# Peptides against a protein of PDB entry 7AE7: the designs that were tried, part 149

Target 1, 321 residues: chain A of PDB entry 7AE7
Amino acid sequence: KVYKDLREFLEVLEQEGQLIRVKEEVNPEPDIAAAGRAAANLGKNQPAVFFEKIKGYKYSVVTNVHGSWQNHALMLGLDKNTSTKDQFYELNRRWDKFPVPPNVVKREAAPCKENVIDKDINLFEILPLYRINEQDGGFYISKASVVTADPEYPDDFNKLNVGTYRIQVKDRDRVGIQALAMHDIAVQLEKAEAENKPLPIAITIGNNPLVTFMASTPVGYNQNEYEFVGALQDGVPMDIVKSDLYDHLYVPAGSEVVLEGHIIPRVRTVEGPFGEFPGSYSGARLQCEVKIDRITHRTNPIFENLYLGIPWTEIDYLMAL

## One batch from the design tools (peptide; made by RFdiffusion4, then SolubleMPNN)

Design b2_p19_8_s2 (from b2_p19_8, 9 letters changed)
Fold by OpenDDE base, seed 3:
Structure b2_p19_8_s2 (fold): chain B 321 residues (1-321), chain A 19 residues (1-19)
Amino acid sequence: as target 1 above (321 residues)
Amino acid sequence: MLIQDENPELVKKWEEKFK
């Protein structure tokens, strides 16, 4: 089984008994975090949790999508009861199919382009934002696949980077991003900042589960994560579409939300604290700031976000391979 | 600082809902 988008994966999770649908209206705090912890505490068969109604917001939230070995097996299109050993074997077998180039679709064929916001941007209108943990310094987007390119080689598709980074919402149209020196995005940002230029960025939310997996998996600087997604789809190309603002940035065609903008050069603002994957808070630091210039989104976009707490959570499963 | 279960009773309530 190959998934075009998050929605197809959520359907399979629900069919396989790996998704709990919460139909009652919930408070974004503390209900989402409490339910995420509860799902993590089930030990075996840790399901995704889908919240249909969030008080004060228009759209839905899903958490714990990658929160179990069963969900990981299903992500690979395997039986949910496939052993971790067999999952690893199959993942490695498919990994050797790299590269599998993506299919570039037209704008009109991309679900992520159904709606456009290019003025009066307000992230709170599109994303049901909440604190994941009570002591978080703000609202975090913790499961985004962030697309950037090498500003010196913008047309080199092999240098296109899709990564997962800690993102704090700073304002209606601004987010902080943690770009650590070991990340490919930091290399690209350094080149842009050397010339005092913005770094183009697309922050994609609610993707094909293999995109999210690959965005959390380190690859070489000259290797494209989308070409690994195709490999992990057993040779089936994934669908990507050109971003609206940038000719050199491509996003997953099925993304629920795409935030297009730029990292402001040589600006650093306070970000954090945030509860990290080891079950500890990272302190407040000066981090990069992104200006959001355009949003595209599917109708009734699903906000996919991580639950982070004491291990094991879905981030631990994403990092375990 | 470690992340602690801040609402253990609420978490337990959700665990019961998921059983």
Scores: peptide ipSAE 0.607, ipTM 0.899, DockQ to the pose 0.881
Fold by OpenDDE base, seed 1:
Parts: C-alpha cells; structure tokens; sequence
Structure b2_p19_8_s2 (fold): chain B 321 residues (1-321), chain A 19 residues (1-19)
C-alpha cells in the first residue's frame, strides 16, 4: 500500500489497531507528553496517539506515528507483523529503485493548498504548540520536513534538500532552525549568507510517513529525498506541488501545514534548551532564524510532532532503519 | 542533563488508559 498523505496512513494505523484516538479534551501540557511516554512504555506495538481536542487550540495533534516496528511495517505498506529483518530487506530492495521522480501536481489538486494565510501570521492559531519536555526552552516543531534548495543551482532538482531539523517557535511568525555544518541546509545557507541573501525555505508538517522517514535519513547532497520516497513506495511516484512563494521549492502535495518563508541572512538568535534524541538536553545556543511569510494548510490540519524522551522513543525507530 | 520522566503518576494513568 502507498499513502498520499498522513491522513491515509493514520487511517491504516487505526484499522490495524496501531492508533489510539483520544476524544476527550486534553491539556497540551502535560497530557501530550505524558500520553506519548505512556505509548512508548507499552514496549510492543506502540501505537500512534491522536488527540482530537487540545485545550486552548482549534486543531488536533498526533504523536508516535513512527513509534513502533509495526508502524514502520505499515509505513512500508507491509503486514504490521513483518519482522525488522524483513522490513530492512524490503527497504534495501526498494532503495535500489532510486531515482523515482515525483509527480508535480497542480496547485488546485494539492490538499496542502486548501487554506492560505499570508497576513497576520500566528503559528499558535494553526499548530497546537506545547513543550515536549518540561525543561524545553520553548515549543518545538520536531517532525517537520524542511525543504530548501541550492541558491547557486536553484533549478537543479537533485540539490533540492528535504531534511528534519530542530525547530523552536520564536514568535507568532518566526522559528529558530538548527542548521549544523553537517546538514545540507547549512551548505545552502552559507551560499545565501555569502551574498547576504535570504534562503528560501518551506517547513512542511504532517506528511506522507515515507517523506518524514526520508527527511530523517541522510542522503547525498546531489540526491533528492522525494526520489527516494518514490523508490520506497516500490516505484510509485509521490505527489509534490510548487510552493506559493518560490518557483524552485516543491512541497509534498498532502502536507497538513506548510510554513513558507526565509532564513534571515547573518542573523543568529538564542534557541534551546531542548530534550534531544539521546534522552538529554542540549544547551541554549545561537542559531538561525526563519521568518514565516506564508502558511498553507489543509482544513482541520493535524499537527504531527515527536515525543522525545528517554530512549526508546519514536525518533529511535526513525533512526534505526 | 538527562531527560527524566515527568509526572509519573499521570504517565501511569495514561498507560492504564491505553491497556
């Protein structure tokens, strides 16, 4: 089975008994984190947790989407009881199908374009933001697929980067982003900053689970993550759509939320601390800042976010394959 | 600094709810 979006995957998770739907109103803190930990503590068959109602917010949250081997099997369109070994073999078999170019769909055909916000941007109106851990220095978007391109080669689709980065919400229309030197985004940012130019960016939230998987998987600088998604879909292309602000940036057509903007050149602001995947807090540091200039989103957007805590958690499953 | 499980009683309540 191939999924067009997060919603199709969540439907399958629910059908397979791998999703818990929380229908009662929850407090974003501490209930989401506590429930995320509880799901992780189940030891086997850790389900996704879907919160329909969050106090003070309009929209839903889902966590632990990749939080088990069963969920990973289902992501690959396999039986949920497929062994880790067989999942690995199937992943490697499909990997050899690279590249599988994505389909570029029309704007009108892309669910991520259902709603537009281009003024008075407030991330808190669109995303049910919460601290993942009590000692986090703020609200984090921990499961975004971030799209950037090489500003020297904007038309080179092979240099289009889709990565997962630590993103702290800094203001209603600003986020901090961790662009480390080892990340492809850092190479692209360096080129933009050399010219004192903004780096165009699209931060995509709530994607096809294979997009999220590939965004967390290191690939070569001249390899496009979307072409790997098509490979991992066993040769079925994924659907992408042109961003609204930038002709050279493409986002998953089915994204729940797309934050379009730019990394402000030569600006660094304080970000952190944050509870990282090893189960430890990284300190506060200076990092890049993104101005959000436009939001597109599906009607009733689902905020997909990680639970991060003491291993083993969702991020460990994402890194294990 | 290590992340510690916060609100252990609340986590336990959620675990019980998920069983």
Amino acid sequence: as target 1 above (321 residues)
Amino acid sequence: MLIQDENPELVKKWEEKFK
Scores: peptide ipSAE 0.608, ipTM 0.906, DockQ to the pose 0.879; fails the geometry check
Fold by OpenDDE base, seed 5:
Structure b2_p19_8_s2 (fold): chain B 321 residues (1-321), chain A 19 residues (1-19)
Amino acid sequence: as target 1 above (321 residues)
Amino acid sequence: MLIQDENPELVKKWEEKFK
């Protein structure tokens, strides 16, 4: 089984008894975090939690999508009861199929292009934002696949980077991003900042589960994460589409939300604190700032976000493979 | 600072809903 988008995966999770649908209206704080913890506490078969109605918002939230070994098996298109050992074996077998180049689809064929916002951008109108932990310094987008390119080699598809980074919402059209020196995005940003140029960026939310997995998996600087997604789909190419603002950036065709913009050169602003995966808050630091210039999204977009708290949580499963 | 269960009663309520 191969999934084109998050929605196809959520359908399978629900069919397999690995998704709880919450139909009643919930408070974004503290209900989402409390329900995420409750799901994590259910033991070996931790389900995804889908919140249909969020008080004060128009759209839905899903959390804990990668929150169990059963969900990981299903992500690979295997039986939900496939052992961790057999999942690793199958992952390694499929890894040898790299590279599997993605299909570039036309704009009109990409679900992420159904709606466009190019003026009066307000992230709060599109994303049901909430604090994941009470002591967080703000609202975080914790499960985005961030797309950047090498500004010296923008047409080199092998240098296109898809990564997961800590993103704090700073304003209606601004986010802070943690680009650490060990990340490929930091290399690309350094090149842009040397010339005092913006770095083009696309922040993608609610993807094919293998895109999210690969964005959280370190690969070589000259290796494209989309070509690994095709390998992990057992040789079936994934679908990507050109970004609206940049000819050299490609996003997953099925993304629920795409935030297109730029990292502002040589600007650093206070970001944090945030509750990190070890179960501790990281301090506030000066981090990069992104201006959002355009949003594309599916109709009734689903905000996929991590539950983060005391281990063992969804992020621990994402890093364990 | 360590992350703690900020609302243990509410977490318990959700656990009961999921059973």
Scores: peptide ipSAE 0.609, ipTM 0.902, DockQ to the pose 0.879
Fold by OpenDDE base, seed 2:
Structure b2_p19_8_s2 (fold): chain B 321 residues (1-321), chain A 19 residues (1-19)
Amino acid sequence: as target 1 above (321 residues)
Amino acid sequence: MLIQDENPELVKKWEEKFK
């Protein structure tokens, strides 16, 4: 089985008994974090948790999508009871199919383009934002696939980077992003900042589960994560679409939400603290700032976000493969 | 500082709901 988007994957998770649907209205704090911890504590067959109704918000949240070995097996289109060993074997077998170039679809065929917000941008209207842990310094987008390009080689598709980064919401139309020196985005940002130019960025939320997986998997600077997604789909290309603001940026066609904008050159603002993957808070630091200039989204967009706490959680499964 | 279970009673209620 190959998935076009998050929704097709959630349908399979539900059919396989790997998704709990919460139909009653919940408080974004503390219910989402408490339910995420409860799902992680099940020890085996940890389900995704889908919240249909969030108090004070219009849209839904899903957590723990990658939160079990069963969910990882299903992501690969395998039987949910496939052993970890056999999942690794199959992943390695498919990895050798790289590169599998993506299909570029027309704008009209891309679900992520169903709705547009290009004025009076307010992230709180499109995303049901909450603190994952009580002592977090703000609201985090923890499961985004962030698209950037090399500003010196913007048309080199092999240098198009899709990565996962820590993103704090700073204002209605601004986010902080942690671009560490070891990440490909930091190389690209350094080139832009040397010229005092903005770095174009697309922050994509609620993707095909293999896109999220590959965005969390380190690859070479001259290797495109979308071409690995096609390999992991056993040679079936994934669908991408051109961003609205930038001719050189491509986003997953099925993304629930796409935040298009730019990293402001040579600006750093306070970000954090945040509960990190080891189960500890990182201190506040000066981080890059992104201005959001345009949003595209599916009708009734699903906010996919991580639960983060004391191991073992969803992020530990994403890093284990 | 380590992340602690902030609402252990609430987590337990959700665990019971998921069983």
Scores: peptide ipSAE 0.614, ipTM 0.900, DockQ to the pose 0.906; fails the geometry check

Design b2_p19_8_s3 (from b2_p19_8, 10 letters changed)
Fold by OpenDDE base, seed 1:
Formats: structure tokens, C-alpha cells, sequence
Structure b2_p19_8_s3 (fold): chain B 321 residues (1-321), chain A 19 residues (1-19)
């Protein structure tokens, strides 16, 4: 089984008994985090948790999508009871198919383009934002696949980077992003900042689960994560679409939400603290700031966000494969 | 405080809802 988007994967998770649907209205804090911890405590069969109704918000949240070996097996299109060993074997077998170039679809064929917001940007109207942990310094987007390119080689598709970064919401149209020196985005940002230019960025939320997986998996600077997604789909290309603002940035065609904008050059603002996956808070730091200039989203977008806490959490599974 | 210690009673309530 290959998934075009998060929704197809959530459907399979639900069919396989790997998704709990919460139909009652919940408080974004503390219910989402508490329910995520509860799901993690259910043992080895940790389901995704889908919240249909969030108090004060219009749209839904899903957490713990990658939160079990069963969910990882299903992500690979395997039987949910596939052993970890066999999952690794299959992953390695498929890895050798790299590169599998993505299909570039037309804008009209991309579900992420169903709705556009280009004025009066307000992230709170699109994303049911909440503090993941009680002591978080703000609202985090913790499971986004962030698309950037090398500003010196914008047409080199091999240098297109899709990564997962810590993102704090700073304002209605601004987010902080943790671009550490070891990240490919930091190399790209350094080049942009050397010329005092903005770095184009697309922050994509609610993707094909293999996109999220590959965005969390370190690859070479000259390797495109989308070409690995195609490999992990056993040679089936994934669908991407050109961003609205930038000719050189491509986003997953099925993304629930795409935040298009730019990293403001040579600006650093306070970000954090945030509860990290080991169950500890990282301190506040000066981080890059992104201005959101355009949003595209699916109708009734699902906010996929990471559940964090004590190991083994969703991030531990994402890092283990 | 560890993240695991946050809202333990509410976590238990959700655990019971998921059974």
C-alpha cells in the first residue's frame, strides 16, 4: 500500500485498529497532551489519536501517527504485525531504489492548494495550536516537513532539503525555527544571510507519513528526501507541487497545510523553552524567524502534531528506523 | 518536574477512556 497523503494513512490506521477517534470536544490544553500520554501508556500497540473537535478551534488535531511499530509497518504498506526486523529489512531493500524522482503535479491537481490565504495571515485560524507540554514557552509545530533550497543552486533539485525542525509560533504570521549548524537548512541560511537575503521556505504540515519519516531522517546534502520517499514506496514516485511563491520550492501535493514564507535574514528572536523527546526541557535560545506570507491548505485541514514525553514516544520510533 | 509527571490523574482518565 502506498499513501498519497495523511488522510489515506489515517484511514488505514483506523481500519487496522491503530487510531483512536475522539469525537467529544476537548480542551487543547491539557487534554491533547494527556490523551497522547494515555495512548503511549497502552503498551506496544500505541495508536494515533485523532481529535475531531478542539475547543476554540475550527479544525482537528492528530497525534502519535508514527507512535508504534505497528504504525511504522503500516506506513511501509506492510502488515501491522510485521516484526521490527522485517521492517528494517524491507526499509533497507527499498533504500537501494534511491533515487526515485517525484511526480510534479499541476497546481489544480494538488489537494494542498484547495484553499489560499494571502492576506491577514493568522495561524490560529488554520491550526489548533496548543502547548504540547505544560512548561513550553509557546505553541509548537513539531512535525512539519520544512522545504528549503540552496540559494546558490536553486535549480539543483538534489540540494532541495526537506527537514524536521523545532518551530515555535511567535505571532499570527511568524514562527521561530531552530536551524542548527548541523542541519542542511543552516548551510542554506548562511548563504542567504551572507548576502542579507531572505531564505525562501515552505513549512508543510500533515503529509504522507513517509515524507514525515524522511524529513526526520538524515540524508546527504546532495540527496533529495522526496527521492527517498519514492524509494521507500518501493519505486512509486510521490506527488509534489510547485510552491505558490517560489519556482524552486516543491511541496507534497497532499499536505494538509503549507505555510509559505521566508526566513528573515540576520534576525534572531527568543524561542523556547520546549519539552524535548527525552522528557526534558531545552532552554530558551535565539533562533531564526520566519515570516509567513501565504498559506495553502486542504478543506478541513488536519493538524498533525508530535506527541512528546518519555521514551518510547513517536519521535523515538521516527529515529529508530 | 518531568514531563511524565504532568497531569497524572487526567492521563489515567484518558487511559480508561481508551480501554
Amino acid sequence: as target 1 above (321 residues)
Amino acid sequence: MKIEDENPELVKEWEEKFK
Scores: peptide ipSAE 0.589, ipTM 0.913, DockQ to the pose 0.669
Fold by OpenDDE base, seed 2:
Structure b2_p19_8_s3 (fold): chain B 321 residues (1-321), chain A 19 residues (1-19)
Amino acid sequence: as target 1 above (321 residues)
Amino acid sequence: MKIEDENPELVKEWEEKFK
């Protein structure tokens, strides 16, 4: 089975008994983190946890979507009881189908374009933000697929990067992003900053689970993550759509939320601390700052965020494949 | 600093809800 979006995947998780739906209103802190930990403690069948109602917010949260081997099997469209060995075998078999170019759909056909916010941007109105760990220095968007391009070769689709980065909410329309030197985004940012130019960016939230998987998987600088998603879909192209602000950036057509903006050149602001690794907090550091200029989102957008805590976390499963 | 088990009683309550 191939999934067009997060919603189709969540439906399958629920049908397969791999999703717990919390219908009661919860406090964003501490209930989301506590329930995520409880789900992680259930052993081999760690389900996703879907929170329908969050006090003080309009929209829902889902966590622990990639939080088990069963969920990974289902992501690949396999039986949930497929062994890790057989999952790896199938992953490798499909990997050899690279490249599978994505389909570019029209704006009108893309669910991520159902709603637009282009003024008075407030991230807190769109995302049910919460602290993942009690001592986090703020709210984190931990499961975004971030789209950037090479500013020297903006039309080279092979240099289009889709990556996962640590993102702290800094203000209503600003986020901090950790662009480490080992990531392709850092190369692209260096080129933009050399010219004192903004780097165009699209931060996408709530994607097809294979997009999230590939965004967390290192690939070559001249390899497009969307073309791997098509390979991992056993040769079925994924659907992408042009961003609203930038002709050279493409986002998943089914994204729940798309934050379009720019990295401010040569600006660094304090970010952290964050409980990034199980059992430890990272210190505060100077990081890049993104201005959000436009939001597009699905009606009743689902905020997908990582469960982070004591191992095994979603990150451990995402990095294990 | 080690992330200690935050709110262990609340986690236990959620574990019981998921059974």
Scores: peptide ipSAE 0.591, ipTM 0.900, DockQ to the pose 0.800
Fold by OpenDDE base, seed 4:
Structure b2_p19_8_s3 (fold): chain B 321 residues (1-321), chain A 19 residues (1-19)
Amino acid sequence: as target 1 above (321 residues)
Amino acid sequence: MKIEDENPELVKEWEEKFK
């Protein structure tokens, strides 16, 4: 099985008994974190948790999407009871199919383009934001696949980076992003900042689970994560679409929400603290700031966010490979 | 405070809801 989007994966998780649907209205704090922890405590077969109704918000949240080996097997289109060893074997076999170039679809064929917000941007109207941990310094988007390019080689598709970074909501239309020196985004940002130019960015939320997986998997600077997604789909190309603001940025066609904007050059603002793996709070530090200039989203967008806590949590499964 | 120590009674309530 290959998944075009998060929704197809959530359907399979639900069919396989790997998703709990919470139908009652919940408080974003503390219920989402508490329920996510409760799901993680159910043993080795941790389900995703889908919250249909969140007090004060219009849209839904899903957590623990990658929160078990069963969910990981299903992500690979395998039987949910496939052993970890066999999952690794299959992953390695498929990895050798790299590169599998993505299909570029037309804008009208991309579900992420169903709705557009280009003025009066308010992230709180689109994302049911909550503190993941009680002592977090703000609301985090912890499971986004962030798309950037090399500003010196914007048309080199091999240098297009899709990565996962810590993102704190700073305002209605601003987020802080943690771009560490070891990340490909930091190399690209350094080049942009050397010229005092903004770095174009697309923050994509609620993706095909293999996109999220590859965005969390380190690859070479001259390797495209989308071409690995196609490899991990056993040679089936994934669908991407051109961003609205930038000709050189491509996003997953099926993303629930796409935040398009730019990293403001040479600006640093306070970000954190955040409860990081394995259960420690990182201190507040100066981090980059992104201005959100445009949002595209699916109708009734699902906010996929990471559950964090003590091992084994979703992040352990994402990093275990 | 450890993340694991947050709202332990509420976590138990959710665990019971998931049974």
Scores: peptide ipSAE 0.601, ipTM 0.903, DockQ to the pose 0.678
Fold by OpenDDE base, seed 3:
Structure b2_p19_8_s3 (fold): chain B 321 residues (1-321), chain A 19 residues (1-19)
Amino acid sequence: as target 1 above (321 residues)
Amino acid sequence: MKIEDENPELVKEWEEKFK
């Protein structure tokens, strides 16, 4: 089975008994984090947790989407009871199908383009933001697939990078991003900053689960994560669409939310602390700042976010394969 | 700083809801 978007995957998780739907209104703090931890603590068959109603917000949150080996099996379109060994075998078998080029769809065919916000941008109106851990320095977007390109080779699709980075909300239309030297985004940013130019960026939230998986999986600088998604879909291309602001950036057609903007050149602002996956807070650091210039989103967008802090969480599963 | 189990009572309440 292949999934076009997060919603198709969530439907399967629910059908397979791997999603808990919380129908009562919850407080964004501390209920989302507490429930996420509770799901992680179940020890077996850890479900996703879908919060339909969040006090003070219009839209929903889902956590622990990749939170178990059962969910990983389902992500690969396998039986939920497929062993970790067999999942690994199948993953490797499909990996060898790289590259599988994505299908570029028209704007009108892309669900992520259903709604547009290009003025008076306020992230809090689109995302039910909350502190994941009590001592977090702010609100984090922890499960985004971030799209950037090489500014020297913007038309080289092989250099298009889709990665997962720690993102702190800084203002209604600004986020901090942790671009470490080991990340491909840091190479691209260095090139842009050398010329004192902004780096175009698209921060995508709520994706096809294999996009999220590949965004968390290191690949070569000249390898496109979307072409691996197609490989992991056993040779079925994924659907991508051109970003609205940039001709050279492509986003998953089915993304729940797309934040389009730019990394401000040579600007660093305080980011953190944040409760990281090892169960420790990373200190405050000077990090890059992104200006959000445009948002596109599906109607009733789902905010997919991680529970982070104490292992074992979905990020540990994402890193274990 | 290590993150200890934050809100352990609330987490336990949610665990019971999920059983």
Scores: peptide ipSAE 0.624, ipTM 0.907, DockQ to the pose 0.849

